# Peptides against a protein of PDB entry 5A53: the designs that were tried, part 75

Target 1, 230 residues: chain A of PDB entry 5A53
Amino acid sequence: LVENVKQALFIPGQSCNKNLHDIMVDLSALKKPDMKRFNRKNDIHPFEDMSPLEFFSEKNDCSLMVLMTSSKKRKNNMTFIRTFGYKIYDMIELMVADNFKLLSDFKKLTFTVGLKPMFTFQGAAFDTHPVYKQIKSLFLDFFRGESTDLQDVAGLQHVISMTIQGDFQDGEPLPNVLFRVYKLKSYKSDQGGKRLPRIELVEIGPRLDFKIGRIHTPSPDMVTEAHKKP

## One batch from the design tools (peptide; made by RFdiffusion4, then SolubleMPNN)

Design b2_p9_3_s1 (from b2_p9_3, 4 letters changed)
Fold by OpenDDE base, seed 1:
Structure b2_p9_3_s1 (fold): chain B 230 residues (1-230), chain A 9 residues (1-9)
Amino acid sequence: as target 1 above (230 residues)
Amino acid sequence: DSDLPKSKP
């Protein structure tokens, strides 16, 4: 059984500001049509009480949630949540650095809604370090879209690049994750009378540098159940 | 894709 596309719910927290709202709108646009957004603020503190998120997951049939909050300690905080059976599976705080760029900061390009992005990950820690493995898993899961057999190159429109910002050692603060979105632009170059197909990556936004915050990981039993093949 | 969690049992 192929699982249906995971639906995302974007939730403005009580401390959600204009910048976070704009980020929410832009990031959620990449998840269309499999996305819902709340228009009103909700007072949710997922690391204190997870029950409201579990309730929203079930009520909205959304196994992906993003809570938008901002404080002095956790500015521009996007808490990404996944559920299994409408229970919290994992959570991670990703704080957007102030250098963010919105879709409006880039040249508007026509794109088709609902195409699955291709991911690129830069940094060995995405495969070895537990936190970066969770981030990789989260974003792959978040943007997985329809399971189509043919990732037909013809259907490839977007590339999402995730880069660990520099090297780090054990005990050092975890480097930011640089989130970048590109559109594949195909054009014919006329060089010397030969029309060569040229593909360029054009950044389309949003541009987000994620600072890693708090993390919740699933129990071993929940991991086993969530990965159990029928 | 096989390494991603399901959303439902």
Scores: peptide ipSAE 0.538, ipTM 0.915, DockQ to the pose 0.808
Fold by OpenDDE base, seed 4:
Structure b2_p9_3_s1 (fold): chain B 230 residues (1-230), chain A 9 residues (1-9)
Amino acid sequence: as target 1 above (230 residues)
Amino acid sequence: DSDLPKSKP
C-alpha cells in the first residue's frame, strides 16, 4: 500500500507579521495542491504544549504543519512539524534570515502545479549529523508529492537545492541551511540544422537562508512504528 | 526513499 500524499497545514502564530505571511504564501505555493492555510492567527507554543498541533493535525488530516512566529529571540521563525497517527513525530525551528527573496523578486515563470521537485543536498553533514539528517528527511518528506511511476525526467520541472553554509566543528553553532528553488528551462538550439536540447536552471524563488533553532525528536519506539513496513 | 516516516500506522 502506497501512503497518500502528506498534506501540509500552514498556521500563522499570534506573532506572525507581514514578512512571515509573504514567506508562508510563497513556500506554500510550492506545496500546492497538497496544502491548507489558516487565515487567522493561532496562539500556539509547540515547545511548551504540543496538544493544539496534534488536534489540528487530526481535525485537518494534515501530517505536516508549519507554524509562523516572530520574536526578538526567534525572528521569522518557521516551526516545521510532522505527525505520526496525529501525534507529534518531530519538530524543528528554522528562522528565515533577513536577506530572503520572495517569488515577486524573480522573473515570473509559469509552472505546473503538483509536480514533484528534485532535491540536491550540499554538505556531508546531511548524511552524518543528526540535525541535518532531520532537515533532509523533513524536506524530502514535505515535498515528496505523488508517487507517480512516471518519475521520468520528462516530468521534472523544479530543483530544490539545500546547502549547509560552511564547515563547522563539534561544539560550534550549526551553520545555516541555504534553500534555493530552480526551474528547469528547456531550449531547442538550432545550430547548423541540428536541434541540440539545452537545459538551463533558472532561480524562481523563494530564496531562504534558515538558521536552526529548537528541535524535538521522536522516541525510539515511535521511530520504529513510523518505519514499519506493512 | 525508504527512510521517510509514515504519517499513519
Scores: peptide ipSAE 0.537, ipTM 0.913, DockQ to the pose 0.803
Fold by OpenDDE base, seed 5:
Structure b2_p9_3_s1 (fold): chain B 230 residues (1-230), chain A 9 residues (1-9)
Amino acid sequence: as target 1 above (230 residues)
Amino acid sequence: DSDLPKSKP
């Protein structure tokens, strides 16, 4: 039994600013058509009380949520939330660095809505470190889209690259995660009468460097239930 | 995708 595509709800928090709104719009565009956005600010503090998010998850039938908040300590903070049975499964704060780029900063390319991106992960910690494993799981889950048996490589339009910014040791601050979005551009290069199909990756945005903040992890029991095959 | 959590029981 294949689960339906997870729907995402983007929520501007009370401290949401123009930059966060723009980031929200651009990131959510990649999740179309499986995305809802609130137009009004909501006063939600998920690490103090998770109940409002559980309520929104159930009422909107969205198992993915992104809360947009900003403070001096947590500037441009995107809290990514997943639910299981409309209860909080996990949360992670990803703060967008000031060097972000919007879709408007790149050459506008037409894209087909609803195509599943291919992910690339750079950094061994995505497979070994619990926080980066959660980030990997989150983004794969967030953009999973329709489970089509025929992953028609011909339908591949987007590549999302996630890179851990540098090496780190135990006890050191966790490096940022560099989020990059590329479009596959096929063009025929006419090199000497041989039309070789050339594929290029063109960055389309948004460009986001994520600083890792607070994390909530599911209970072992919830993990077991969430991964239980029917 | 088998390692991703379900959204519902």
Scores: peptide ipSAE 0.532, ipTM 0.914, DockQ to the pose 0.798
Fold by OpenDDE base, seed 2:
Structure b2_p9_3_s1 (fold): chain B 230 residues (1-230), chain A 9 residues (1-9)
Amino acid sequence: as target 1 above (230 residues)
Amino acid sequence: DSDLPKSKP
């Protein structure tokens, strides 16, 4: 049984600002057509009360949500939420650093909407550390398109790269995750009269450096149920 | 893909 493509809901929080709005627009563009956005600000505090998010998940049939908030303590905060049976499965705060770049900062390239990106993860902690494992799971799940039996390389248009910014030891602050988006560009090179196919990666944006904030993890029982094969 | 959670029971 193949589950339907998970739909994402982008929610401006009460403290959503212009920068967060722009980031929201750009990130959500990568999730088209499987994306909804609220136009109104909502006063949601997911780590204090999750009920409003569960309500929105059910009402909009969206198992992915992104809440956009900003405060002095949590500037440019994107809270990523997943639901299971319209109940909160997990949450993670990812704060966008001020050095972000929007799609408008890059060369405009045409792309096909709805193509599944390829992911690359740089950093051993993505496979070993629980927080980075959650981030890896989240982004793979978030941008999981239609299940095609063949990942047709011919259909590969985008690469999303996620890099842990440096090494860290136990007890140290978790390094940022560098989020980069590339488009595959095919060229024909004429080298010595031979036309060779060339593929280049061109950064298209957005460029986001995520600082890790608060996390909510599912219960072991919820994990078991969410991974239960029919 | 097998390691990702479902959204519904």
Scores: peptide ipSAE 0.544, ipTM 0.915, DockQ to the pose 0.796

Design b2_p9_3_s2 (from b2_p9_3, 4 letters changed)
Fold by OpenDDE base, seed 4:
Structure b2_p9_3_s2 (fold): chain B 230 residues (1-230), chain A 9 residues (1-9)
Amino acid sequence: as target 1 above (230 residues)
Amino acid sequence: DDDLPKTKP
């Protein structure tokens, strides 16, 4: 079963600033070629009215959307939206901390567009806590490339690492999620006539620390429908 | 800030 690659739409909100634009450009580069970007600002408030996002999902044939907004309360806010049948499935606000790094802050390395990244998740809560389970599901879904029957490990170029920043107890604020992107470098070591393959991870950016904001969870009925295998 | 998801079980 060739799963159709989900298309992403990046939408600058009315309050989108230069920093958010730069972050949008860099993050969307990881989703190429399966990405569209709007150049115009759109006045969308997804937690007040979701209808404009459903309209954009259908009109652009995109089941993934990212709305870029910034306010004093929600600075550098990336609202990630998923749709099912062009209706809102879930939403999550991920606010980028001020310590972000762009691709320009790292050594430029050549990469092949369209290769599926490997994911690593650090923190037990990614498997147990509802919010972190949603984040894990979202990012896996967002960067899932073509399912080639050949999971040729030979095509692995990128690793996306997601880490929960520290431990937390019930009633405490949810720790940030640390988003990191690495390129795999293979070196042939000629030590004493034995070619040992050496693999190194090199950070390539962007570097984003996500503060968790508001969440919209799917209805139980939509969960059931979305998980029905054809 | 009451708008931030608190750890609900």
Scores: peptide ipSAE 0.037, ipTM 0.651, DockQ to the pose 0.033
Fold by OpenDDE base, seed 5:
Structure b2_p9_3_s2 (fold): chain B 230 residues (1-230), chain A 9 residues (1-9)
Amino acid sequence: as target 1 above (230 residues)
Amino acid sequence: DDDLPKTKP
């Protein structure tokens, strides 16, 4: 079963600023060619009314959406939305910390569009804690390209690293998730006439530290339906 | 901020 590649729609909210726009451009570049961006701001409040997002999902044939908003309470907020049958499946607010880096802050490297990234997850909570399980699922879904049977190591260009920052403390906010993007560089090391293949990871950006905000979890019925293999 | 998910013990 070739699962159709999920299309992503990036939506600037009414409060979208220059920084969020730049973050949107850079993050969406990793989703090419399976990405659309709106050029106009849209007044969407997903935790108040989800119906506009369902409408956009259906109209644009996008099962992934990212709403870009910013307020004093929720600065640099990226609301990630997934739909199933054009209905809201889940939502999560991920607020980008001010220490973000854009692709322009890194050495420009040529990259092939459409290659699947490898994911690495650092932190046990990605497998045990429901919120971090949702984040893991979301990012895997978001950047899952075409299921080529050949996970050809030869086709691996990018590594996306997601790290939980710090330990869980009782009553404290959930630890941030550190999002990092690396390119694999193959160097032929001339060590003593044996060309050993040396692979190095080079950070290429964007660099994002996500603070976790509001979450909408799917109903048990929607989970069951979404996991029904056709 | 009461809207942020807290670590459940």
Scores: peptide ipSAE 0.046, ipTM 0.737, DockQ to the pose 0.031
Fold by OpenDDE base, seed 2:
Structure b2_p9_3_s2 (fold): chain B 230 residues (1-230), chain A 9 residues (1-9)
Amino acid sequence: as target 1 above (230 residues)
Amino acid sequence: DDDLPKTKP
């Protein structure tokens, strides 16, 4: 079964600012061609009423959504939403720290649109802690390109790295997730008359440190239905 | 009245 590539809808909330707009543009560029953006602000409060997002999911045929909002309590907040059957499956608030870097802050490199990024996850909690498991699942699902059976290593252009910022104990605030994007750059090194293939990772942006906010988790029934392969 | 916000592309 070739899983259809999930389409993403980027929604500026009523409180969307310039920084969030720029972050939205840069992050959504990584999701091309499987991305839509709204140009107008929408007054959506997903943790109060999810119905507007379900409506947008259905109307735009997008099973992924990102709502851009900012407040004093939740500055530079990206709410990532997944739907199943146009109903909310899960949501997570990821607040971008002020130390973010845009694509314009990095050396411009050309990229082929539509190539599936490789993911790397650093931190044991991505496999053990429910919140970080959700984040891992979300980002894998969000940037899952065409399911080619052979992820030809030769076709790998991008690496997305997600790192949990330090260790934490029970009851402590969850550490930030460091989001980094790299391009694989192949070089022919002429060292000592032998052309050795050299691969370097070059950061291309955006650089985002995500503070974890509110979370909505699916019901066990929705998990079961969403995992049913037809 | 489905007061759902209209799609604002």
Scores: peptide ipSAE 0.009, ipTM 0.585, DockQ to the pose 0.032
Fold by OpenDDE base, seed 1:
Structure b2_p9_3_s2 (fold): chain B 230 residues (1-230), chain A 9 residues (1-9)
Amino acid sequence: as target 1 above (230 residues)
Amino acid sequence: DDDLPKTKP
């Protein structure tokens, strides 16, 4: 069964500003061609009423959504939403820190649209802590391309790196997640008459440091239904 | 900020 590629919908909230719009454009470029974007601002408050998101999920046939909002309390907030059967499965707020870099801040490198990224996760908490497990699951699910049997090594174009920023103890605020995107660049080095293929990782952007906000977790029943392979 | 997730045991 070829798992259908999950479609993403990017939604500007009422408080969406220029910086969030630019971040949305750059992040959504990594999800092409499996991305829709609204041009109009929508008044949506996911943690107060989820019904507008369920409506948009069904109407647009999108199981992934990203709501772009900004306030004094939640600056540069990207709410990531997943649906199952057009019902809310989970949500997480990821606030982009002010030190962000756009694709325009990096050397323009051409890339093929639709290639599946490789993921790397740095930090033990991605495998142990429930919040970081959800983040890991979300990003793997969000950028999961077509399962072509040809893992052609030739098809590996880019790497997404996610790092937990430092150690933390019980009761402390959760450290930020550092999101980085690299392109694999092959060079032919003429060192000593042997053309050895050299592979370099070149950062291409965007560069995002995510502060973790509010979370909605799925009900046990929805977890069971979502993991039922047909 | 009471809305931020804290480390839970």
Scores: peptide ipSAE 0.020, ipTM 0.570, DockQ to the pose 0.032

Design b2_p9_3_s3 (from b2_p9_3, 3 letters changed)
Fold by OpenDDE base, seed 4:
Structure b2_p9_3_s3 (fold): chain B 230 residues (1-230), chain A 9 residues (1-9)
Amino acid sequence: as target 1 above (230 residues)
Amino acid sequence: DDDLPKSKP
């Protein structure tokens, strides 16, 4: 079954600033060609009224959305939204910390557009804790390219690393998620007439530390419907 | 900040 590649829509909110715009441009570049961006600001408050997002999902045929907003309470906020049947499935606020790095802060490397990244997750909570499970599911879903039956390992160009920043106990604030992007570089080392393949990871950006904000979880019924194989 | 998800099981 070739799953259709999910399309992403990036939406500047009314409070979108230059930093968020730059972050949006860089993060959305990783989703090309399966990405749309709005150029106009939209006054959307997804935790107050979800109906505008459902409308945009249907109108643009996008099951993934990212709303870019910034306030004193929620600075550099990226609200990630998923829809199922153009209805809201889940939402999560991920606030980008001020220590972010753009693609321009790294050595420019040529990359092929449309290659599926490999993901790595560091932290047991990605498999056990409901919030981090949602984050893991979201990012895997967001950057899932064409399911070609041939996972041509030869086509692996990018690694996306997601790390939970430290340990936490029950009742404590959830640690940030560290988002990092690497390019695989293959070197031919001629050591003593044996060509040993050497692979190196080079950070290419963006570098984002996500503070977790508000979450909307799907109803049990929507979970069941979304996981029904056709 | 009561709007931030706390680690609940």
Scores: peptide ipSAE 0.030, ipTM 0.671, DockQ to the pose 0.034
Fold by OpenDDE base, seed 5:
Structure b2_p9_3_s3 (fold): chain B 230 residues (1-230), chain A 9 residues (1-9)
Amino acid sequence: as target 1 above (230 residues)
Amino acid sequence: DDDLPKSKP
């Protein structure tokens, strides 16, 4: 079964500012061509009323949404939403720390649009802790392109790295997730008359440190339905 | 206060 590529909708909230707009533009560039953006601000509060998001999911045929908001309590907040059958499946708030870097802060590199990134996850909690499992699932689902059986290594251009910032104990605040994007650069090195292929990772941006906010988890019934293969 | 998620046992 070739699963259709999930479409993403980026929504500026009423409190969206220039920094969030720039972050939205740069992050959404990694989802092209499978991305839509609203140009108008929308007054949406997803943890109070989810109905407007379900309406937008259905009307735009998008199973992925990102709401851009900023407040004193939740600065530079990206709410990631997934839907199943145009109903809310899960939500997570990821707040971008002030130390972010945009694509313009890195060396301009040419890239091919529509290539699937490879993901790397650093931290055991991505496989054990419920919140980090949800983050891992979300990002894999969000940036998953066409299910080609052959991840043709020949087509690999981008690596997305996600790292849990340090260790934590029970009852402690959850560490940030460090989001980094690299391009694979191939070189031919002349060493002693033999041309050896060399591959280097070059950071291309954006660079985002995510603070974890509020979470909505799916109902057991929706989990069962979402895992039913047709 | 919207409590940030904490680690759970």
Scores: peptide ipSAE 0.029, ipTM 0.655, DockQ to the pose 0.032
Fold by OpenDDE base, seed 3:
Structure b2_p9_3_s3 (fold): chain B 230 residues (1-230), chain A 9 residues (1-9)
Amino acid sequence: as target 1 above (230 residues)
Amino acid sequence: DDDLPKSKP
């Protein structure tokens, strides 16, 4: 079953600032062509009322949404939302730390739009801890793109790296997730008259450190329905 | 921040 590519909607909240706008533009560029952005601010509080997001999901045919908000408590907050049947499946707040880098902070590299990134996850908690499992699932789902056959290793141009920042004990705050984007750069090296293929990873941005905020987990019933193969 | 998830499995 070729799953239809999930469309993403980026929504500036009422408190969206210039930094969040710039982050939104850069992150959403990785989701092209399967991305829409609103230009107008929308007063949405998803942990108080989810109905506006369900409305936008249905109206725009987008099963992925990102709400951009900022407050003193939740600075540079990206709320990632997934829907199933245009109903909220899950939500997670990921706050961007002030040390972020935009695409303009890196050497501009040309790349083909629409290619699926490879993911790498660093940290055992991505496979064991419920919150990090949700983050892993979210990002894999968000950037999965077209179901390309295994033959597409030749088309691989991007790597998204997600790292849990350090170890943590029970009861401690959850470490940040370090989001990094690399381009695979192929070179022909002339060593001694033999052209050897060389591959390098070049960071292209954006560079985002995510502090984990509030989470909405799916109901057991929605989990069952979402995993039913048609 | 009491609303943030803690490392409870």
Scores: peptide ipSAE 0.030, ipTM 0.679, DockQ to the pose 0.034
Fold by OpenDDE base, seed 2:
Structure b2_p9_3_s3 (fold): chain B 230 residues (1-230), chain A 9 residues (1-9)
Amino acid sequence: as target 1 above (230 residues)
Amino acid sequence: DDDLPKSKP
């Protein structure tokens, strides 16, 4: 079963600012061609009323959404939403820390649009802790390109690294997730008359440190339905 | 009337 590539909709909220707009543009560039963006601000409060997002999901045929909002309490907030059957499956607020870097802050490298990134996850909590498991699932789902049976390593251009920033104990605030994007650069080094293939990872951006905010988790029934392969 | 915000492209 070739799963259709999930389409993403990027939505500026009413409180969307220039920084969030720039972050939105850069992050959405990694989702091309499977991305739509709204140009106008929309007054959406997903944790108060989810119906506008369900409407947008259906109308735009997008099972992934990102709402860009900013407030004093939730600065540079990217709410990531997934839908199933155009109904909200899950939501998570990821607030971008002020130390972010845009694509313009890095050396411009050409990349092929539509290639599936490889993911790396650093931190045991990505496999054990419910919130980090959701984040892992979300990002894998969000950037899931065309399922070619052969992850042709030869076609691998991008690595997305997600790192939990430090250890934490029960009852402590959840550490940030460090989002980094790298391009694989192949070099032929001529060292001592032997051409050795050298691969380097070059950071290309954006660089985002995500502070975890509010979460909506799916009902057990919706989990079961969403995992039913037709 | 489902006053859902109209998608503004």
Scores: peptide ipSAE 0.021, ipTM 0.644, DockQ to the pose 0.032

